# Peptides against a protein of PDB entry 5KEZ, part 283

Target 1, 320 residues: chain A of PDB entry 5KEZ
Amino acid sequence: NVAIYNPFRPWWERYQPVSYKLCTRSGNEDEFRNMVTRCNNVGVRIYVDAVINHMCGNAVSAGTSSTCGSYFNPGSRDFPAVPYSGWDFNDGKCKTGSGDIENYNDATQVRDCRLTGLLDLALEKDYVRSKIAEYMNHLIDIGVAGFRLDASKHMWPGDIKAILDKLHNLNSNWFPAGSKPFIYQEVIDLGGEPIKSSDYFGNGRVTEFKYGAKLGTVIRKWNGEKMSYLKNWGEGWGFVPSDRALVFVDNHDNQRGHGAGGASILTFWDARLYKMAVGFMLAHPYGFTRVMSSYRWPRQFQNGNDVNDWVGPPNNNGVI

## One batch from the design tools (peptide; made by RFdiffusion4, then SolubleMPNN)

Design b2_p28_4_s2 (from b2_p28_4, 20 letters changed)
Fold by OpenDDE base, seed 1:
Structure b2_p28_4_s2 (fold): chain B 320 residues (1-320), chain A 28 residues (1-28)
Amino acid sequence: as target 1 above (320 residues)
Amino acid sequence: EEEKKLFEQYLKNQEFPNQRLREAFANN
């Protein structure tokens, strides 16, 4: 991914890929392979946060300032390490003046325009689908069990399906023959937009962001909410079907006080309430549960915003 | 910002009628 130095190596640089090489501040390919093997050997399975909707931001300077040293040029859409070129992006499909998503009530913009400047891949092209599948298959062959598909809301469900149809079965060293990768798709659906979580049910599970948001309001006793109201928790609260839901109390985005859920989201900063929420989630049968493991950073609030919300995970293996 | 806006709208939609409904179900 792109190496960002202002601010200094933020967490979000990991979501700006310039190649599909496995060498980032999280480790190199050998280290990753070693981890996957060790985890699989004790029954711990690994899924990867796959960033396949886009490459890096259009405003990033061209050069070799990347974690693997690969050259890239956002201005010309040149990513030779893949390789991608200007033919592999949705620049011609997006009809907005900025090239970015301007109206989230327009599903076509949401899927064909750039998410906050991130170069939007043309996932309708078989070439692009194949390059993504090759990346994911490499991970499958290493021994991962599945994927979180980042920014799925910004991809056409049919394009996702086309990529998934190219995926290998899981590695038979650890999984039964014919096993399929576990897929869940990040879709932020809190209502009010044309894109719905149900659009993606055919590809796998989807994130249910209403879960953490509403659970937070209940445990915080906001808006007159009571724990007794959780009697019909799940589908009874308007959530997606249990067999399509991946549920969580917080994620890396809303843990920083912004995004889906806002201030209602419970985090480790609110230890007592957070433990209550996580405990309830693990005890309740609704959805497939995900527990967050995060880190502490030096929060500094200015005008209601944490100016240090960019701080990335702890790193003690050097700066690459 | 968009997600924040949607959440605020979601909260408004949940406040009165849904609360009464949830209370009714909780009392069953």
Scores: peptide ipSAE 0.012, ipTM 0.352, DockQ to the pose 0.048
Fold by OpenDDE base, seed 5:
Structure b2_p28_4_s2 (fold): chain B 320 residues (1-320), chain A 28 residues (1-28)
Amino acid sequence: as target 1 above (320 residues)
Amino acid sequence: EEEKKLFEQYLKNQEFPNQRLREAFANN
């Protein structure tokens, strides 16, 4: 991915890929392979956060400032390490003046335009699908158990399906023969927009962001909510079917306090309340549960926003 | 209470909260 130095190596640089090489601040491919093997051998499975909707930001300077030293040129859409070129992006398909998503009430913009400047891959193209599938299959062959598909809301469900149909079965060294990768898709659906979580049920599970938002409100006793209202928690609260839901109290995005639940989201900063919420989540049968493991950073609020929300995990001069 | 007020203000000001999340945390 792109190496960002202003601010200094933010967490979100990881979501700006320039290649599909397994070479980041977390380590190289050999180290990753060793980790996957060690984890699998003790029954711990690995799921990869796969960024396949886009490449890096349009405004990033061309060069070799990347975690694996690969050359890239966002201006010309040149990513030779894949390789991608200008033919592999949705620039001509997006019909907004800026080339970015301007209206989230327009599903076509949401899927075909750039997510705040991130170069949007043309997932309708078989070439692009194949390059992504090759990347994911490499990971499957290493021994990962499945994937979180980042920014799934910004991909057409059919394009995702086409990629998934190209995937290998899981590595039989650790998984039953014929096992398929576990897929969960990041779809932010709190209502009010045309794209729905149900659009993606056919591809795998989806993130249920209503879960953390509503649970936070209840635990905080906001808006007149009561614990007794949790008697029909799950589908009774308008959540997606349990067998399609990936649930969580917080994630790396909404842990920073805005969007997809905003200030209602409980985090480790809310110590006791957070433990109550996580305990409830783990005790209740609804959905597939995910527990957050995060870190502290020096928060500095200005006008209600943390100006240090970019801060990544503890590191030694950018190396984690 | 301050956080609650901030949250309520956010809900009033944001037509597309999902959009605002992406706008805030996707950078280039």
Scores: peptide ipSAE 0.021, ipTM 0.510, DockQ to the pose 0.150
Fold by OpenDDE base, seed 2:
Structure b2_p28_4_s2 (fold): chain B 320 residues (1-320), chain A 28 residues (1-28)
Amino acid sequence: as target 1 above (320 residues)
Amino acid sequence: EEEKKLFEQYLKNQEFPNQRLREAFANN
């Protein structure tokens, strides 16, 4: 991915890929392979956060400032390490003046335009699908158990399905023969927009962001909410079906207080309430549960916003 | 109370919740 130095190596640089090489701030491919093997050998499975909707930002300077040193040129849509070219992006398909998503009530814009300047891949093209599948299959062959599909809301469900149909079975060294990768899709659906989580049920599980948002209000005792109301927690609260839900109290995005639950989200900053929420989540039989492991950073609030919400995990001069 | 106010503001912005979320991180 792109190496960003202003601010200094933010967490979100990880979501600006320039290649599908397994070279990141966390290590190289050999180290990753070693980790996957060691984890699998003790029954711990690995799920990869796969960024397949887009490449890096349109405004990023061309060059080799990337975690693996690969050359890239956002201006010309040139990513030779894949390779991608201008033919592999949705620039001509997006009809907005800026080239970015301008109206989230327009599903076509949400899928075909750039997410905050991130170059939007033309997932309709078989070539693009195949390159992504090759990347994911490489990971499967290494021994990962499945994937979180980042920014799934910004991809057409059919395009995702086409990619998934190209995937190998899981590595038989650790998984039963014929096992399929576990897929869950990040879709932020809190209502009010045309794209729905249900659009993606055919591809795998989806994130249920209503879970953390509503649970936060209950545990915080906002608006007269009571713990006793959690008796029908799950589908009874308007959440997606349990067998399609991946649930969590917080994630890296909403832990920073922006969107997808807002201030209701419980985090480690509210340790007692957070433990209660996580405990409840693990005890209640709804959805596939995900527990967040995060870190503290030096928060600095200006006008109600943390100006240091970019801070990534503890690192040694940018290396995790 | 401050958190509640922030949450209420968030609810008012439900028309484009994802857009606002992504914009917030892009402008960091």
Scores: peptide ipSAE 0.018, ipTM 0.501, DockQ to the pose 0.135; fails the geometry check
Fold by OpenDDE base, seed 4:
Structure b2_p28_4_s2 (fold): chain B 320 residues (1-320), chain A 28 residues (1-28)
Amino acid sequence: as target 1 above (320 residues)
Amino acid sequence: EEEKKLFEQYLKNQEFPNQRLREAFANN
């Protein structure tokens, strides 16, 4: 991915890929392979956060400032390490003046335009699908158990399916023969938009963001809500079907949330309430649960916003 | 940023109001 130095190596640089090489702040491919092997050998499975909707930001300077030193040129859409070229992006398909998503009530914009400037891959192309599948298959062959599909809301469900149909079975050294990768899709569906979580049920599980939001309000006793109301927690609260839900109290994004929305989300900063929420989540039989392992950073609020919300995990001069 | 705004709006609008929750609780 792109190496960002201003601010110094933020967490979000990981979500700006320039290649599919397994060479990042966390280590190289050999180290990753070693980690996967060691984890699998003790029954710990690895799921990769797969960034396949886009490449890096369109405004990033061309060059070799990347975690693996690969050359890239966002301006010309040149990513030779893949390789991708100008033919592999939705520049001509997006109809907005900026090239970015401008209206989230327009599903076509949401899927065909750039997410906050991130170069949007043309997932309609078999070539692009195949390159992504090759990346994911390499990981599968290494021994990962599945994937979180980042920014799934911004990909057409059919394109995702086409990629998933190209995936190998899991590595038989650790998984039963014929096993398929576990897929869960990050879809932010809070209502009021045309794209729904249900659009993606056919590809795998989806994130249920209503879960953490509502649980936070209940545990905080906001709006007169009571713990006793959790009796019908799950589908009874309007959440997606349990067998399609990936649930969590917080994630890396909303953990850094601001304002009313951010305040409802429980995080480790509110240790007591957070433990209550996580405990409840793990005890209640709804959805597939995800527990966050995060870190403390020096929060500095200015006008209600944490100016240090970019801070990544503990590192040694950028190396994790 | 847009998603953040939508999230805040969701919380403010109370898509699942307390009244419906109370009714659901009573019927369970």
Scores: peptide ipSAE 0.010, ipTM 0.391, DockQ to the pose 0.048

Design b2_p28_4_s3 (from b2_p28_4, 19 letters changed)
Fold by OpenDDE base, seed 3:
Structure b2_p28_4_s3 (fold): chain B 320 residues (1-320), chain A 28 residues (1-28)
Amino acid sequence: as target 1 above (320 residues)
Amino acid sequence: EEEKKLFEQYLENQKFRNERMKAAFAAN
């Protein structure tokens, strides 16, 4: 991915890929392979956060300032380490003036335009699908158990399906023959927009963001909410079917959204309430559960937003 | 300077997401 130095190595640089090489601030491919092997040998499975909707931001400087040293040129849409070119992006397909998503009530914009300047891949092209599948298959062959698909809301479900249909079975050294990768898709559906989580049920599980939001209001006793109302927790609260839900109290994004609409989200900053919420989540049968492991950073709120929400995990000069 | 612009875009995106989330909560 792109190496960002101002601010110094933010967490979100990881979501700006310039290649599919497995060399980042976390380590190189050999170290990753070693970790996957060690984890699998003790029954711990690895799921990869796969960034396949886009490459890096359109405004990033061309050059070799990347975690693997690969050359890239966002201006010309040149990513030779893949390789991608100008033919592999949706620049001509997006009809907004800026080239970015301007109206989230327009499903076509949400899928075909750039997410905050991130170069949007043309996933309708078999070439692009194949390059992504090759990346994911390499990980599967290493021994990962499945994937979180980042920014799934911004990809057409059919394009995702086409990629998934190209995937190998899991590595038989650790998984039964014929095992399929576990897939869950990040889809932010809080209602009010045309794109629905149900659009993605055919590809695998989806993130249920209503879960953490509503649980936060209940645990905080906001708006007269009571614990007794959790009697029909799950589908009874308008959540997606349990067998399609990936649930969580907080994630890296909404953990940083405190004050400007994300105030209901419980985090480790509110330790007592957070433990209550996580305990409830783990005890309740609804959905597939995910527990957050995070870190402290020097929060600085301005106008309800933490201006230091970019801070990444503890590191040694950018290396974790 | 380009890195600064990228950071600013990130901040703008976060603000936008937060506003959308707030609106979604209000609509529900």
Scores: peptide ipSAE 0.021, ipTM 0.459, DockQ to the pose 0.040; fails the geometry check
Fold by OpenDDE base, seed 4:
Structure b2_p28_4_s3 (fold): chain B 320 residues (1-320), chain A 28 residues (1-28)
Amino acid sequence: as target 1 above (320 residues)
Amino acid sequence: EEEKKLFEQYLENQKFRNERMKAAFAAN
């Protein structure tokens, strides 16, 4: 991915890929293989956060400032380490003046235009699908158990399906022969937009962002909410079917007030309430549960916004 | 940013939730 130095190595640089090389702040491919092997050997499975909707931001300077030294040029859409070129992006498909998503009520913009300037891959192309599948298959062959698909809301479900259809079975050294990768898709659906979580049920599980939001209001006792109201928690609260839901109290985005964020989201900053929420989530049978492991950073609020929300995990001069 | 707006809309709608939840609790 792109190496960002201003601010110094923020967490979000990880979501700006310039290649599919397994060479990042966290280590190289050999180290990753070693980790996956050691984890699998003790029954811990690895799921990769796969960034396949886009490459890096269109405003990033061209050069070799990347975690694996790969050259890239956002201006010309040149990513030779893949390789991608201008033919592999949706520049000509997006019809907005800025090239970015401008109207979230236009599903076509949401899928075909750039998410906050991130160069949008043309996932309709078999070439692009194949390059992504090659990346994911490499990970599968290493021994990962599945994937979180980042920014799934911004990809056409059929394009995702086409990629998934190219995937190998899981590595038989650790998984039963014929096992398929576990897939869950990040889709932010709080209602009011044309794109629905149900559009993605055919590809795997989806994130249920209403879960953390509503649980937060209950635990915080906002608007007269009571714990007793959780008696019909799950589908009774308007959530997606349990067998399609991945649930969580917070994630890295809404922990920082981004995306489906807000004051109701509980985080480790409110330790007592957070433990209550996580405990309830783990005890309740609804959905597939995900627990957040995060870190403290020096929050600095200006005009209601944390200007240090970019701070990444504890590191040694940028190396995690 | 759009997701934040949707979340705010959700919060505004919560003012009617208590009655609905009370009814659901009583019915279950």
Scores: peptide ipSAE 0.007, ipTM 0.382, DockQ to the pose 0.047
Fold by OpenDDE base, seed 5:
Structure b2_p28_4_s3 (fold): chain B 320 residues (1-320), chain A 28 residues (1-28)
Amino acid sequence: as target 1 above (320 residues)
Amino acid sequence: EEEKKLFEQYLENQKFRNERMKAAFAAN
């Protein structure tokens, strides 16, 4: 991915790929392979956060300022380490003046335009699908158990399906023969937008962001909510079917106060209430549960916003 | 800095949508 130095190595630089090389601040491919092997050998499975909707931001300077030193040129859409060129992006499809998503009530914009300037891949092209599948298959062959698909709302479900259809079975050294990768898709659906979580049920599980938002409201006793209302928690609260749901109290985005759920989201900053929420989640049978492991950072609020919400995990001069 | 600004704008947009939907939470 791109190496961002202003601010200094933010967490979100990881979501700006310039290649599919397994070479980042977390380590190189050999180290990753070693970790996956050691984890699998003790029954711990690895799921990769796969960034396949886009490459890096269009405003990033061309050069070799990347975690593995690969050259890239956002201006010309040149990513030779893949390789991608100008033919592999949706610049010609997006009809907005800026080239970015401007209206989230326009599903076509949400999927064909750039998410906050991130160069949007043309996932309708078989070439692009194949390059992504090659990347994911490499990970499958290493021994990962599945994937979180980042920014799934910004990809057409059919394009995702086409990629998934190209995937190998899981590595038989650790998984039963014929096992398929576990897929869960990040789709922010709190209502009010045309794109729905149900659009993606055919590809695998989806993130249920209503879970953390509603649970936070109840535990905080906001809006007259009561714990007794949790009697029909799950589908009774309008959530997606349990077998399609990936549930969590917080994630890296909404832990920083701006993501889906807003101020209702409980985090480690609210230690007592957070423990209650996590305990409830783990005790209740609804959905596939995910528990977050995070870190403290020096929060600095200005006008209601944390100006240090970019801060990544503890590191030694940029190296994790 | 430009990338940070764009990302923050996205997050702010999400926050705005969340606030608009709080009324639906209260209906439960």
Scores: peptide ipSAE 0.018, ipTM 0.489, DockQ to the pose 0.049; fails the geometry check
Fold by OpenDDE base, seed 1:
Structure b2_p28_4_s3 (fold): chain B 320 residues (1-320), chain A 28 residues (1-28)
Amino acid sequence: as target 1 above (320 residues)
Amino acid sequence: EEEKKLFEQYLENQKFRNERMKAAFAAN
């Protein structure tokens, strides 16, 4: 991915890929392979956060300022390490003046325009689908068990399906023959927008962001909410079907106060309430559960916003 | 300089998304 130095190596640089090489601040491919092997050998499965909707930001300077040292040129849409060219992006499909998503009530913009300037891949093209599938298949062959598909809301469900149809079965060294990768898709659906979580049920599970948001309001006792109302927790609260739900109390976005759910989201900063929420989630049968493992950073609030919400995960080994 | 610009855009986007999500949540 792109190496950002101002601010110094923020967490969000990881979501600006310039190649599909396994070489980042988290480690190299050999180290990753070693981890996957060790984990699989003790029954711990690995799921990869796959960034396949886009490449890096259009405003990033061309050059080799990347974690693997690969050359890239956002201006010309040149990513030779893949390779991608100008033909592999949705520049011509997006009809907004900026090239970015301007109206989230326009599903076409949401899917065909750039998310915050991130160069939007033309997932309708078989070539692009194949390059992504090759990346994911490499991970499958290493031994991962599945994927979180980042920014799924910004991809057409049919394009995702086309990619998934190209995926290998899981590695038979650790999984039964014919096993399929576990897929869950990040779709932020709190209502009020045209794109719905149900649009993606055919591809796998979907993140249920109403879960953490509503649970937060209940545990915080906001708006007269009571714990007794959790008797019909799940579908009874308007959530997606349990077999399509991936549930969580918080994620890396909303624990910084900017993601779906707003201020209702409980995080480790609210330790007691957070433990209650996580405990409830793990005890209740609704959905497939995900527990957050995060880190502390030096929060600095200015006008209600943490100006240090960019701080990335700790790095002690000096690998940049 | 461009990295600074990207960071500023990130902050602006996060604020926008936060407000958007709050609005969507309140609409339900």
Scores: peptide ipSAE 0.023, ipTM 0.471, DockQ to the pose 0.052; fails the geometry check

